# Designs tried in a protein design run: peptides against a protein of PDB entry 6MBK. Part 252

Target 1, 240 residues: chain A of PDB entry 6MBK
Amino acid sequence: GFEMVNFKEEGFGLRATRDIKAEELFLWVPRKLLMTVESAKNSVLGPLYSQDRILQAMGNIALAFHLLCERASPNSFWQPYIQTLPSEYDTPLYFEEDEVRYLQSTQAIHDVFSQYKNTARQYAYFYKVIQTHPHANKLPLKDSFTYEDYRWAVSSVMTRQNQIPTEDGSRVTLALIPLWDMCNHTNGLITTGYNLEDDRCECVALQDFRAGEQIYIFYGTRSNAEFVIHSGFFFDNNSH

## One batch from the design tools (peptide; made by RFdiffusion4, then SolubleMPNN)

Design b2_p30_6_s4 (from b2_p30_6, 8 letters changed)
Fold by OpenDDE base, seed 5:
Structure b2_p30_6_s4 (fold): chain B 240 residues (1-240), chain A 30 residues (1-30)
Amino acid sequence: as target 1 above (240 residues)
Amino acid sequence: MYPFMETLVPVLHPDPVDEELLNKLLDELE
C-alpha cells in the first residue's frame, strides 16, 4: 500500500500506492524488525554493553552504538534500513555558523551548545573505551570510530528513537522502527501504537491518502525548539 | 488519538535525554 520515495524537498518519505482511508491500519512493523536496546544487547555489542555503565544506563547511546555496529556489518539484517537513513541531519550537531548565529536569538542556543559539548565529551569517552576495552576488540568499528560516526549515530537515534513496550509489557524500552520512521511529519494525532498481542507496531492513517500522495504521520506535540534539538523537524504552529 | 489506539501502547518519541545522568556517569568514569 506504500513505497519509499525520495521527495524533492523533504527527502525520503512514504508514498501511497493505493487509496488509504483514515484510521486504516496500513503499516505494521513486528518487533523482530526493530532495532532495540534488546537487539543491541543480543548483538556483537552485547559483551561491551554488559561491561559499560553508560551503555547500560543510556538506551539511546546503546542504540547509537548498535546502529554503528550494524552499519559496519555488511551482512547486517538492518543494512537496507540503515542505508535509507540520512547521512547528515538538521540537528544542532550539524549546525553551521550561520545557523548557530540565528539561534543566538532563541532560548535554544544554550541547549545547542550543551548538546554539542556533551556529544564531544561522550565521543572522547567512548573513543577511549573502544581503543582499550577487551570487549571492543571484535566490534566492526574498532579501527574506525570517528566523531563524525558518533555524531551521525547519536543524531540518527535522537531523531528516530521511539518508546515501545518490552515484550512482556512490563516496562518501556527504546526502538528504531524501520520503514515507519520514513514517514514525514505533519500536524495531527498520534496514530501509532504497539500491539503486544501481535508484538508489532501498528500505524493507522491520520487521514485519507490517495494513491500517489505522500503519507504523513504525527510524531507528537513539541515546541519548535524541542524539535530542533531532538527531532530536527520544524513546524511553525507546533506547540504543546 | 483515534479510538483504535486506546487498546494499544502509544508509540511516542521519548523524553529528552537525561543529560544530568549522562554527565554524572561521565564524571565518574573519565
Scores: peptide ipSAE 0.394, ipTM 0.861, DockQ to the pose 0.812
Fold by OpenDDE base, seed 1:
Structure b2_p30_6_s4 (fold): chain B 240 residues (1-240), chain A 30 residues (1-30)
Amino acid sequence: as target 1 above (240 residues)
Amino acid sequence: MYPFMETLVPVLHPDPVDEELLNKLLDELE
């Protein structure tokens, strides 16, 4: 029903290969395909995770390191997904000097500087951890962990992380959702939820799409997008 | 004049609660 396409101006996206009707369930992603905090714990990162308080407390940081470890692993299941991720992002961590100078005249400058400072501080901490911690020795990023790597991973997670239920549905956890997050954004209603019975993310079409058209969805606030547990979809009135 | 002046520049930041927690943890662990 759809295919991955590299659109010249928008980057990677999904294109309909047939007519898709509004509200049609056209895309689903099982939990086993997601990059989650749990999959991070069960990966090569697991031993370090079990001994680092920040990784345990901060799911987004755990995902960032999970992403870096998988990127550095040639045989990673998620290599095809990772290869579709942008190399740079339109986030403050990637702002050029002129952009920062412009923002100095705005109220946003404090947040920008804070994000720079905090991210650098996090990197410095984990650089030391990776160099000294015994459980970091087997990480594929042991000898290649730069600030550029870290800001990329943090930015990837920041822009793409989603809240989904845990497997037992008792709590929420964070996940990157391959294939689904390739859909480019448009204004509308959230049409994605999590089906615990089938243990998968489900997305229904926001509108009719003809064969050959790019498929757009509404992410709402894309960072930490919320999924409706046991309810499928919810209508968000937030506009983008 | 900057080319992006006509467009809104989004500032993405982590949840303030998470940021505060992370800073506290870093203070303890550094």
Scores: peptide ipSAE 0.253, ipTM 0.643, DockQ to the pose 0.104
Fold by OpenDDE base, seed 4:
Structure b2_p30_6_s4 (fold): chain B 240 residues (1-240), chain A 30 residues (1-30)
Amino acid sequence: as target 1 above (240 residues)
Amino acid sequence: MYPFMETLVPVLHPDPVDEELLNKLLDELE
């Protein structure tokens, strides 16, 4: 019912291959296909996760490392997904000096600097961990863990992470949702939920889409400033 | 939210990172 397309201005997105009606379940992703904190714990990262308080406390950081480990693993199940991810992002972590200068007149500059500083500090910490911790020796990123790697992973997670229930539904965890996260954002209502019975993410169409039209979804209510900082995109008709 | 969400757990973008917590942890662990 849809295909991946590179749109001129919006980059990669999903295009309908047939008419899709509003509220039609057109996309679902089983848990087993998701990159989650749990899959991170069950991966080669698991031993380190069990020993590092930050990884345990910060699911987004755990996902970032999970993403890096899987990217560095040639036989990773998620290689096809990872290859679809941007190599760089429009997040503050990627702002060039000129871009930062343009933001100096805005209140966002404080957040930009803070994010950069904090990310650098995190990298420094984890660089040491990767170099010294016994459980890091088995990680595929052991000999290749650069700031660029970390920046990319953190940005990937920051822009694409989602809250989903754990398998037993007892708590909320974080996940990257392949294929689904290719949908570009528009203003609207949340149309994605997790079906615990079938153990899958389910996305229904926000509106009618005709064959050949790009499929948009609404990722949530936030200010444009928050989207810039945390999602790396901005849209004009943001009414939330 | 759409009606179907009544039986589903909403998939949401999480709240911003708790930078204070992270910095606190870093202060303790660095």
Scores: peptide ipSAE 0.385, ipTM 0.859, DockQ to the pose 0.792
Fold by OpenDDE base, seed 2:
Structure b2_p30_6_s4 (fold): chain B 240 residues (1-240), chain A 30 residues (1-30)
Amino acid sequence: as target 1 above (240 residues)
Amino acid sequence: MYPFMETLVPVLHPDPVDEELLNKLLDELE
């Protein structure tokens, strides 16, 4: 019912190939297709994961390294997905000097510098780990791990990570959701949930879409958890 | 909120990274 299209203004997105009605389940992604902390643990990264406290404690960083390892693996199942990801992002880690200068008079500058500093510190730590840890020797990024790589991976995860339930539903974990995250953003209600019975993400249409129209969804804000708690799955004026 | 959300676990963007925890871990491991 949809296809990937490169739209002029928004870049890659999904276009309806048929009429889709509001609330219609038009897109679902089984757990086995997701990049998750669990899939990271089960990948070539697994041995290192089991020995590094930061990877264990910080699921987003685990996903970042998982993404880098899979990107460096020509036969990775996720290559088609990874190839759709932007090469750079509108995150503070990619701000140019002029952008930083513009923000210098604002409170946001502290957050920008903090994120940059922290990310650089993380990179330095993991560079050492990758160079010295025995379980890092066979990682595909062993001889090619740059700050640019790390910045890209962290930014990819930062912008695209989602909370989903674990397989048993006992807690939440982090996931990148291929195909689904190709939808561009519009204001509205959260229309994606996880079906534990069928073990898949399910997305229903936010509105009616005619054949040939771009499909938009609402991703919420930077902290959707807060909106769920305080606003109940809706934010009238939010941009992704 | 759509009715289907009554039976599904919402898929949400998580809260910001716990930088304090991460920095603490780095302090311990560096």
Scores: peptide ipSAE 0.389, ipTM 0.860, DockQ to the pose 0.603

Design b2_p30_7_s1 (from b2_p30_7, 14 letters changed)
Fold by OpenDDE base, seed 1:
Structure b2_p30_7_s1 (fold): chain B 240 residues (1-240), chain A 30 residues (1-30)
Amino acid sequence: as target 1 above (240 residues)
Amino acid sequence: STEEKLKELLEELLNDESLTEESLLAELQA
């Protein structure tokens, strides 16, 4: 129902190949393509995960480490997705001194300082773990684990994490959804859900699109197209 | 500067022996 198009001025985007009706399922992302706590457990991080209670208890931190490990792996399946992520975020962890000073007059300053302190404490803890734990020796980030790396990963997860069901549907877990992050943030024209029967994230159109119209899901020069093509998201024969 | 303060904080935390799995886990679950 759609194709990826490189718009010279606008970068990569989606174009409807046919008329898409409101509430129509036009895009889905199978679980196997998601970065999840489960995929973290099944990665090089798995042995450490199995021995660290914080990673086990805090799915968002597990995802942050998973993201860092995959970013450091040139052959990672998720490299095309990771490359689309911002290098910095508009989150409290990136507030400049002037922004912090401005917030000092507000109640929000306490939350900002708390987040800074907590993130710093997490980093310090895991820095020690990475330096001393036997299962950390094989991690690609062992010799290059900086606070800036951790801040970036935590901020990436904080801004982009999604709640999805576990494989058996009994619990809720966390996932980063490739390409989905850009779809949801653009114009609010897409509603997201999870289909347990087909084990996939599903996106339905909130409005009608005509054939040939741009679906403003992707803005900017980000090479999301390469990820979609490489990951097989855009199969011409999406026979529903 | 904020950067200098952060560096100082990180140095202190890296040397803080009270920062353990148990203590941090308790903080994160609060």
Scores: peptide ipSAE 0.321, ipTM 0.872, DockQ to the pose 0.740
Fold by OpenDDE base, seed 4:
Structure b2_p30_7_s1 (fold): chain B 240 residues (1-240), chain A 30 residues (1-30)
Amino acid sequence: as target 1 above (240 residues)
Amino acid sequence: STEEKLKELLEELLNDESLTEESLLAELQA
């Protein structure tokens, strides 16, 4: 299987404890550990979701609000994961004036402005909703919903969202998967899938690994990594 | 500054009565 190792220069990562063959399932994450549109509906956001047609129509926005609600909830199960997320992203919403000026000579500027305007409009709309809607009263965002919060959440979802099947497998929905991005950034060493029968995300090796080889690097704290592992990440033939 | 412009934009949007669920939904689905 794999073991978590502290690599002095790279931080925490996973090391193979045995030889792994290409196409071998080595890691899986049950749905219950994922932040999904479904979990958003089942959270404190659920009542508002049920009455807001935008949240219903736009799964990415629903997931962004779910992320914000959970971030603002001290007892959220996903706190360890959320704490690993960047505070800022390399998205157009975070472009500085100089970057925007540089892009003015390109066609990309229109996309940047469009995204910025659209995000601002969404924020303004939801700000009003949060202030006035009865079902927003229980949201931890009631008194602290800034544009910075919204752009962060939207950017988090935009950069980290995964498509997974719904519980019934009838359609595709969106999910944030703890530690999954670290797995995906292994320079094409692994691929991802979803097992509907076992209702889990699965990591499959794209190449052979030898015992002792590093699989991926986790730049988070040990506590966060340990929490995720103990919370229900499963490794094939884990030597724990 | 960009921040000032954003603030102005947000203030305008917050006072824009035309920004409704229907209007925004239509924009998002267009």
Scores: peptide ipSAE 0.311, ipTM 0.869, DockQ to the pose 0.784
Fold by OpenDDE base, seed 5:
Structure b2_p30_7_s1 (fold): chain B 240 residues (1-240), chain A 30 residues (1-30)
Amino acid sequence: as target 1 above (240 residues)
Amino acid sequence: STEEKLKELLEELLNDESLTEESLLAELQA
């Protein structure tokens, strides 16, 4: 067992409520709890999704909008998860002038500017869509859709999106995984996966944890503070 | 400032008639 805890320096994380042994399956998240492209389609965003080719083509953008819609919905099932997300990220979209200046001498500056430009273009497009599209009228974003909102959502998805199989296992899709993101990560062997038979994300313990210890997992390079310059938000690599 | 520049960019983009579903989709899939 585990519990969510707000750690002083690390933010929200998971703490073991019992001893957990290495290689023990201690954490699983059923598909029904995930924020997926499918759940986006089945949400208030569904009608717009069905008519917007960008949302259809770009699963990560669909997730970003799904995240925004659910955040704006007080009764959203995912409110507990969304509230654990940081309000800002250490992604290029949040770089200040001094940080950008620092990068001017590096090759990374091109990618930073590209990400900025592309994100801004996406926002501008969707701003118009939200203002004019009939199926946008019911979105909780109708009256308030700022660049800051979009920047946040994009950054959230960029840093937290997971590739999971479709229900039939024939393809891959994107998901935000509650609890998964709530577990702070460490370096090591990837001990996370998806169990199609049980239709759930699964995580096995990297090491022994004693009751009361913070649980760490490794699910790839994920961080709210990591430099993320490569993303499927502006090129074909939609899996980030 | 970065904020001012971003604001200017956004204002320009919001008024850019060439920014369409088709054009943006093409960019995203390039």
Scores: peptide ipSAE 0.339, ipTM 0.878, DockQ to the pose 0.820
Fold by OpenDDE base, seed 3:
Structure b2_p30_7_s1 (fold): chain B 240 residues (1-240), chain A 30 residues (1-30)
Amino acid sequence: as target 1 above (240 residues)
Amino acid sequence: STEEKLKELLEELLNDESLTEESLLAELQA
């Protein structure tokens, strides 16, 4: 139902190969492609996760570390996705002094300072853990864990995390959905849900699209777009 | 600068012996 197109001004994007109707399921992403707390547990981070109560209690922090470990791994399955992520974010953790001063006149200042303090404390804690814990020795970030790395990972998760059900459907957990958020930010015309029966994220069109119409803009390389397509983000079998 | 202040804060936190798994977990859950 979609093809990759290089748009001259916008870069690589997706174009509908057929008409898509509003409320039609046109895109889905299987759980196996997601970065989840579960995939973090099954990664090189798993041994440390099993012994750190904070990682166990805070799924967003677990995802942040998972993201850092995968970024530091040249052979990571998620490299094409990670390369699409911004290097910086518009989160309070990246606010400059003037922005913070402006916020001092607002009720938001408390939240900003809280985020700074909390993130700094988390980093300091985990820096010590990574330096001293036996299960941290195999982490690819062992000798290169900076605050900037942690700030980036936390901000990535904060801005891009999605709630999904656990594999057994008994609880809610967190996931990063490769290239999914790029679609939502551009058009605001996508509703995301999770289909437990098929174990996948589902995207429903909020509007009609015509054949040949651009649906998504990928702010990435061709390889990143190809990764999404080849990984099964786009299934031709939208035969309802 | 903000960056310098952050570095100072981080240095203080790295030397803070009261920052433990228990204390941080309690803060995160509050």
Scores: peptide ipSAE 0.358, ipTM 0.881, DockQ to the pose 0.799

Design b2_p30_7_s2 (from b2_p30_7, 15 letters changed)
Fold by OpenDDE base, seed 2:
Structure b2_p30_7_s2 (fold): chain B 240 residues (1-240), chain A 30 residues (1-30)
Amino acid sequence: as target 1 above (240 residues)
Amino acid sequence: SQEEELEKYLQELLNDESLTEESLLKELLE
């Protein structure tokens, strides 16, 4: 139903190999491939998570640390995904002095300053935790935890986090979806949901597509795209 | 510069003993 294509200007993407009807499920990603608060708890971060009330209360912060730990782990399953992430973002945390000065004349400046202040305070707190807490000793970021690292992870989560149900479906939690969240959805061609029964993210067509039509644009290298497609993405009702 | 001011602010925070789990948690949940 889909093939990976190298588009000259946009990079790698997906092209329909058959007609797709509106409301058709054509792509899904199982929970086991997601970076979640649950996977953070089950990772090297788990012991610290279990002892820090902020990590427990703030799923986005837990994901940020999970992302940093996995980035620092050369054998991480998510390395192909992480390597596709931008080194910088258009979030307020990356605004230059001129941009901030421009915003001073707008109401948005209050939100910018709030993000700066909050992120800095979080970093300072966790820097101390990482330096002193016994369960932080095994973290791969133990000797390398900078503000730049933290603002990157926070910005990554801010721009890419998805709300999904917990494993038992009783609550909602946060997840990063490899490659999926990096697909260009700006065309408004698809919608995303979660199927709790099958425990997977699902993509449903919002309109009809014709064979040969471009559906997705992936931001990343060919190897990253191929890894995700072959390892975890299910296309056109084909099981792996 | 903005970078220098940020670094100064971070250093102040790192030396701020009032920044604890309890205090930050309270701020985050407000």
Scores: peptide ipSAE 0.451, ipTM 0.924, DockQ to the pose 0.789
Fold by OpenDDE base, seed 5:
Structure b2_p30_7_s2 (fold): chain B 240 residues (1-240), chain A 30 residues (1-30)
Amino acid sequence: as target 1 above (240 residues)
Amino acid sequence: SQEEELEKYLQELLNDESLTEESLLKELLE
């Protein structure tokens, strides 16, 4: 199958342990391993979700809160995945003063300010909700919910959210897929899809890989990446 | 500084009683 390797320059990545053929299904992630709107509803966030129309209407915000709740939960199943996430992002929410000043001369400034404003407004709203709503009392972030936390979560979801079908295939929903997002952005040699019959995300090789070749490049040090792969990723030589 | 301005803005928002579920939901759906 594959193995996680810490490459000197590229950081963590996947290396083929056997030859993989083009169009071969070699990697998949079952729905149960994904952070989804559904898993958010089934978590400690569920009671609040059921009463907040914004969480219900905005799957990305629901995922952001789900991510924060799980991050604050030491025994969360997704801790190994969450620990691989960057501490900051290249989203406009993290632009430095000089970058913003530069953008003031461009048409992009409107979008930057809009995102900033919207995110701040969302934070302020949910801060109040967390402080006052009865169902927020059980949230692990009850006593520690900062703008930095929210900015991070929103940016995590913004950069990593995937559309997947609902269980019945009737509509689409949002999911965070452990290490999947890094795979899609780095190589371009892999196509991804969702198999409803097997209820899993599937990765198909776009080209042949030889044993020993790198499949994915994960930028930076991902100390928990190996655990996530071993726990969440399955490798087989199924024909596609 | 940018950080100070953001903090000030956040404090203003936290004190803004017009920021409600309904108002924010409307904004998000626009």
Scores: peptide ipSAE 0.436, ipTM 0.918, DockQ to the pose 0.806
Fold by OpenDDE base, seed 1:
Structure b2_p30_7_s2 (fold): chain B 240 residues (1-240), chain A 30 residues (1-30)
Amino acid sequence: as target 1 above (240 residues)
Amino acid sequence: SQEEELEKYLQELLNDESLTEESLLKELLE
């Protein structure tokens, strides 16, 4: 098996409690443990979701609000996961003035400004919605919805969102995957996928690990700097 | 400062009546 460990320099990760062999299925995460667009729809956010076309059209924004609602809920099932999330991120939304000044001489500045502008506009819109919409009254963030909250949630989703199949496998949806985020990664073969029959994310060991060693996985070509949807999954009906 | 400019910008957005569901949805889907 494995255990969650807070490594000194690397933060939270997984450590093997026994020897794990290469290609061994050692980690799986059932759908019921995932924070998904569907779980957002089935939460306190559901009534508002059903009335807002932006939440319906933008799964990443729906996840951001879902994350904020669950964070504000002391009895949330996902509290143990949420508490492991960073308080800040290395996304452009957290760049300091000096970093922005440095980027003025690069092509990246336009993307940074675009992300700032777009995120601010989204926040302003939803702030008004939360203040005025009848279905927002029960949201735990009703009286405390700041830009800092929103940029944190957006950045969390931006850096951690995964594309997974819907329950019936007919479409794709977005998910935050506990334990997935707790694994440090290495380059190599993608060893993660979704098993539709068992309705779970699956990860096989990239290499042999001895008891006491940190487990590293590879679930896609993504870094904190890419800010794209992770799609490094294999599906049962799609052989890798 | 950057923070002051952001706060000013946010205040302007909160007062911008042209920022609607339709207008923002269009921006997000482009």
Scores: peptide ipSAE 0.444, ipTM 0.921, DockQ to the pose 0.840
Fold by OpenDDE base, seed 4:
Structure b2_p30_7_s2 (fold): chain B 240 residues (1-240), chain A 30 residues (1-30)
Amino acid sequence: as target 1 above (240 residues)
Amino acid sequence: SQEEELEKYLQELLNDESLTEESLLKELLE
C-alpha cells in the first residue's frame, strides 16, 4: 500500500510501498469517522434536529450546524479534521466588494446576491432558533453564533460535502470525509466510492503507481497526519 | 460598504417577524 511520509516544504504525503494498479483499493474510511447527517442526529444537535423541519429537510444545513457544534467542542473527535479546514473559502459568500463589482457586468452577480441573501436569511432564522428553542440551550453555539460562523460552515459543507448511502442503504445522505477532499484536490488521481457491506468510504487509484512513487495527499501538520494514522484510516497492507 | 450593508440587512432580518420556519422552508424548497 502506501506509507505516510513527511516531505519537506510539501507536508505529508503518501509513498507507495508496492506497485499499485489502477482501480485498486488502497485506502478506506469507516462511516464512524465521517461527519454525517446521521452523526449530527446522534450529537448534541440531535434534539434540535428532531424538532426543526429545516434541519430535517436540508442535510447540508444540518451538516453545517454539526460542523459548528463540533468546532465549538474542544473534546470533539473531529477537532483534528476541523483544524485542517480553511478559515475562508472562494465561495461567493466571501467575495469582496471589488470582486462583486467586477461581477456586476456578468450574470454571476445574481448568484452571488442570491447566496448572500439566502445565507443571511438562514442565519437570521437559526439565530432566533438558537436563542429561543429549548433544545438549543446545550449547544455550544448558544452564546456565540455569528454570521461569519454560519458562512464558514455553509461554505465548508458546500465545498466538501459528499454523497454517501445511509446506514441501511435505502437513500443517500451527506458526509464530510476527513482529509479526503484534500487528497483529491491535490493529486486528481484518486476516485472514491462507498462499500455498503463494509460500511466505509473507499479510495481507489486512478492510475498505476510504482513502488517508491510519492503522492501528496495534503500539506498538513503532524496533527493532521496523526489523525489519519491513529483515528481509523486504513491502508491496504499497511500498519501505522 | 458591503460589510456595513450586510450588517444592516442582518439586523433587519433579525427583527423580521415574518421570517419563520414555514416561510424559510418554503423558500428553501422552491
Scores: peptide ipSAE 0.450, ipTM 0.923, DockQ to the pose 0.763

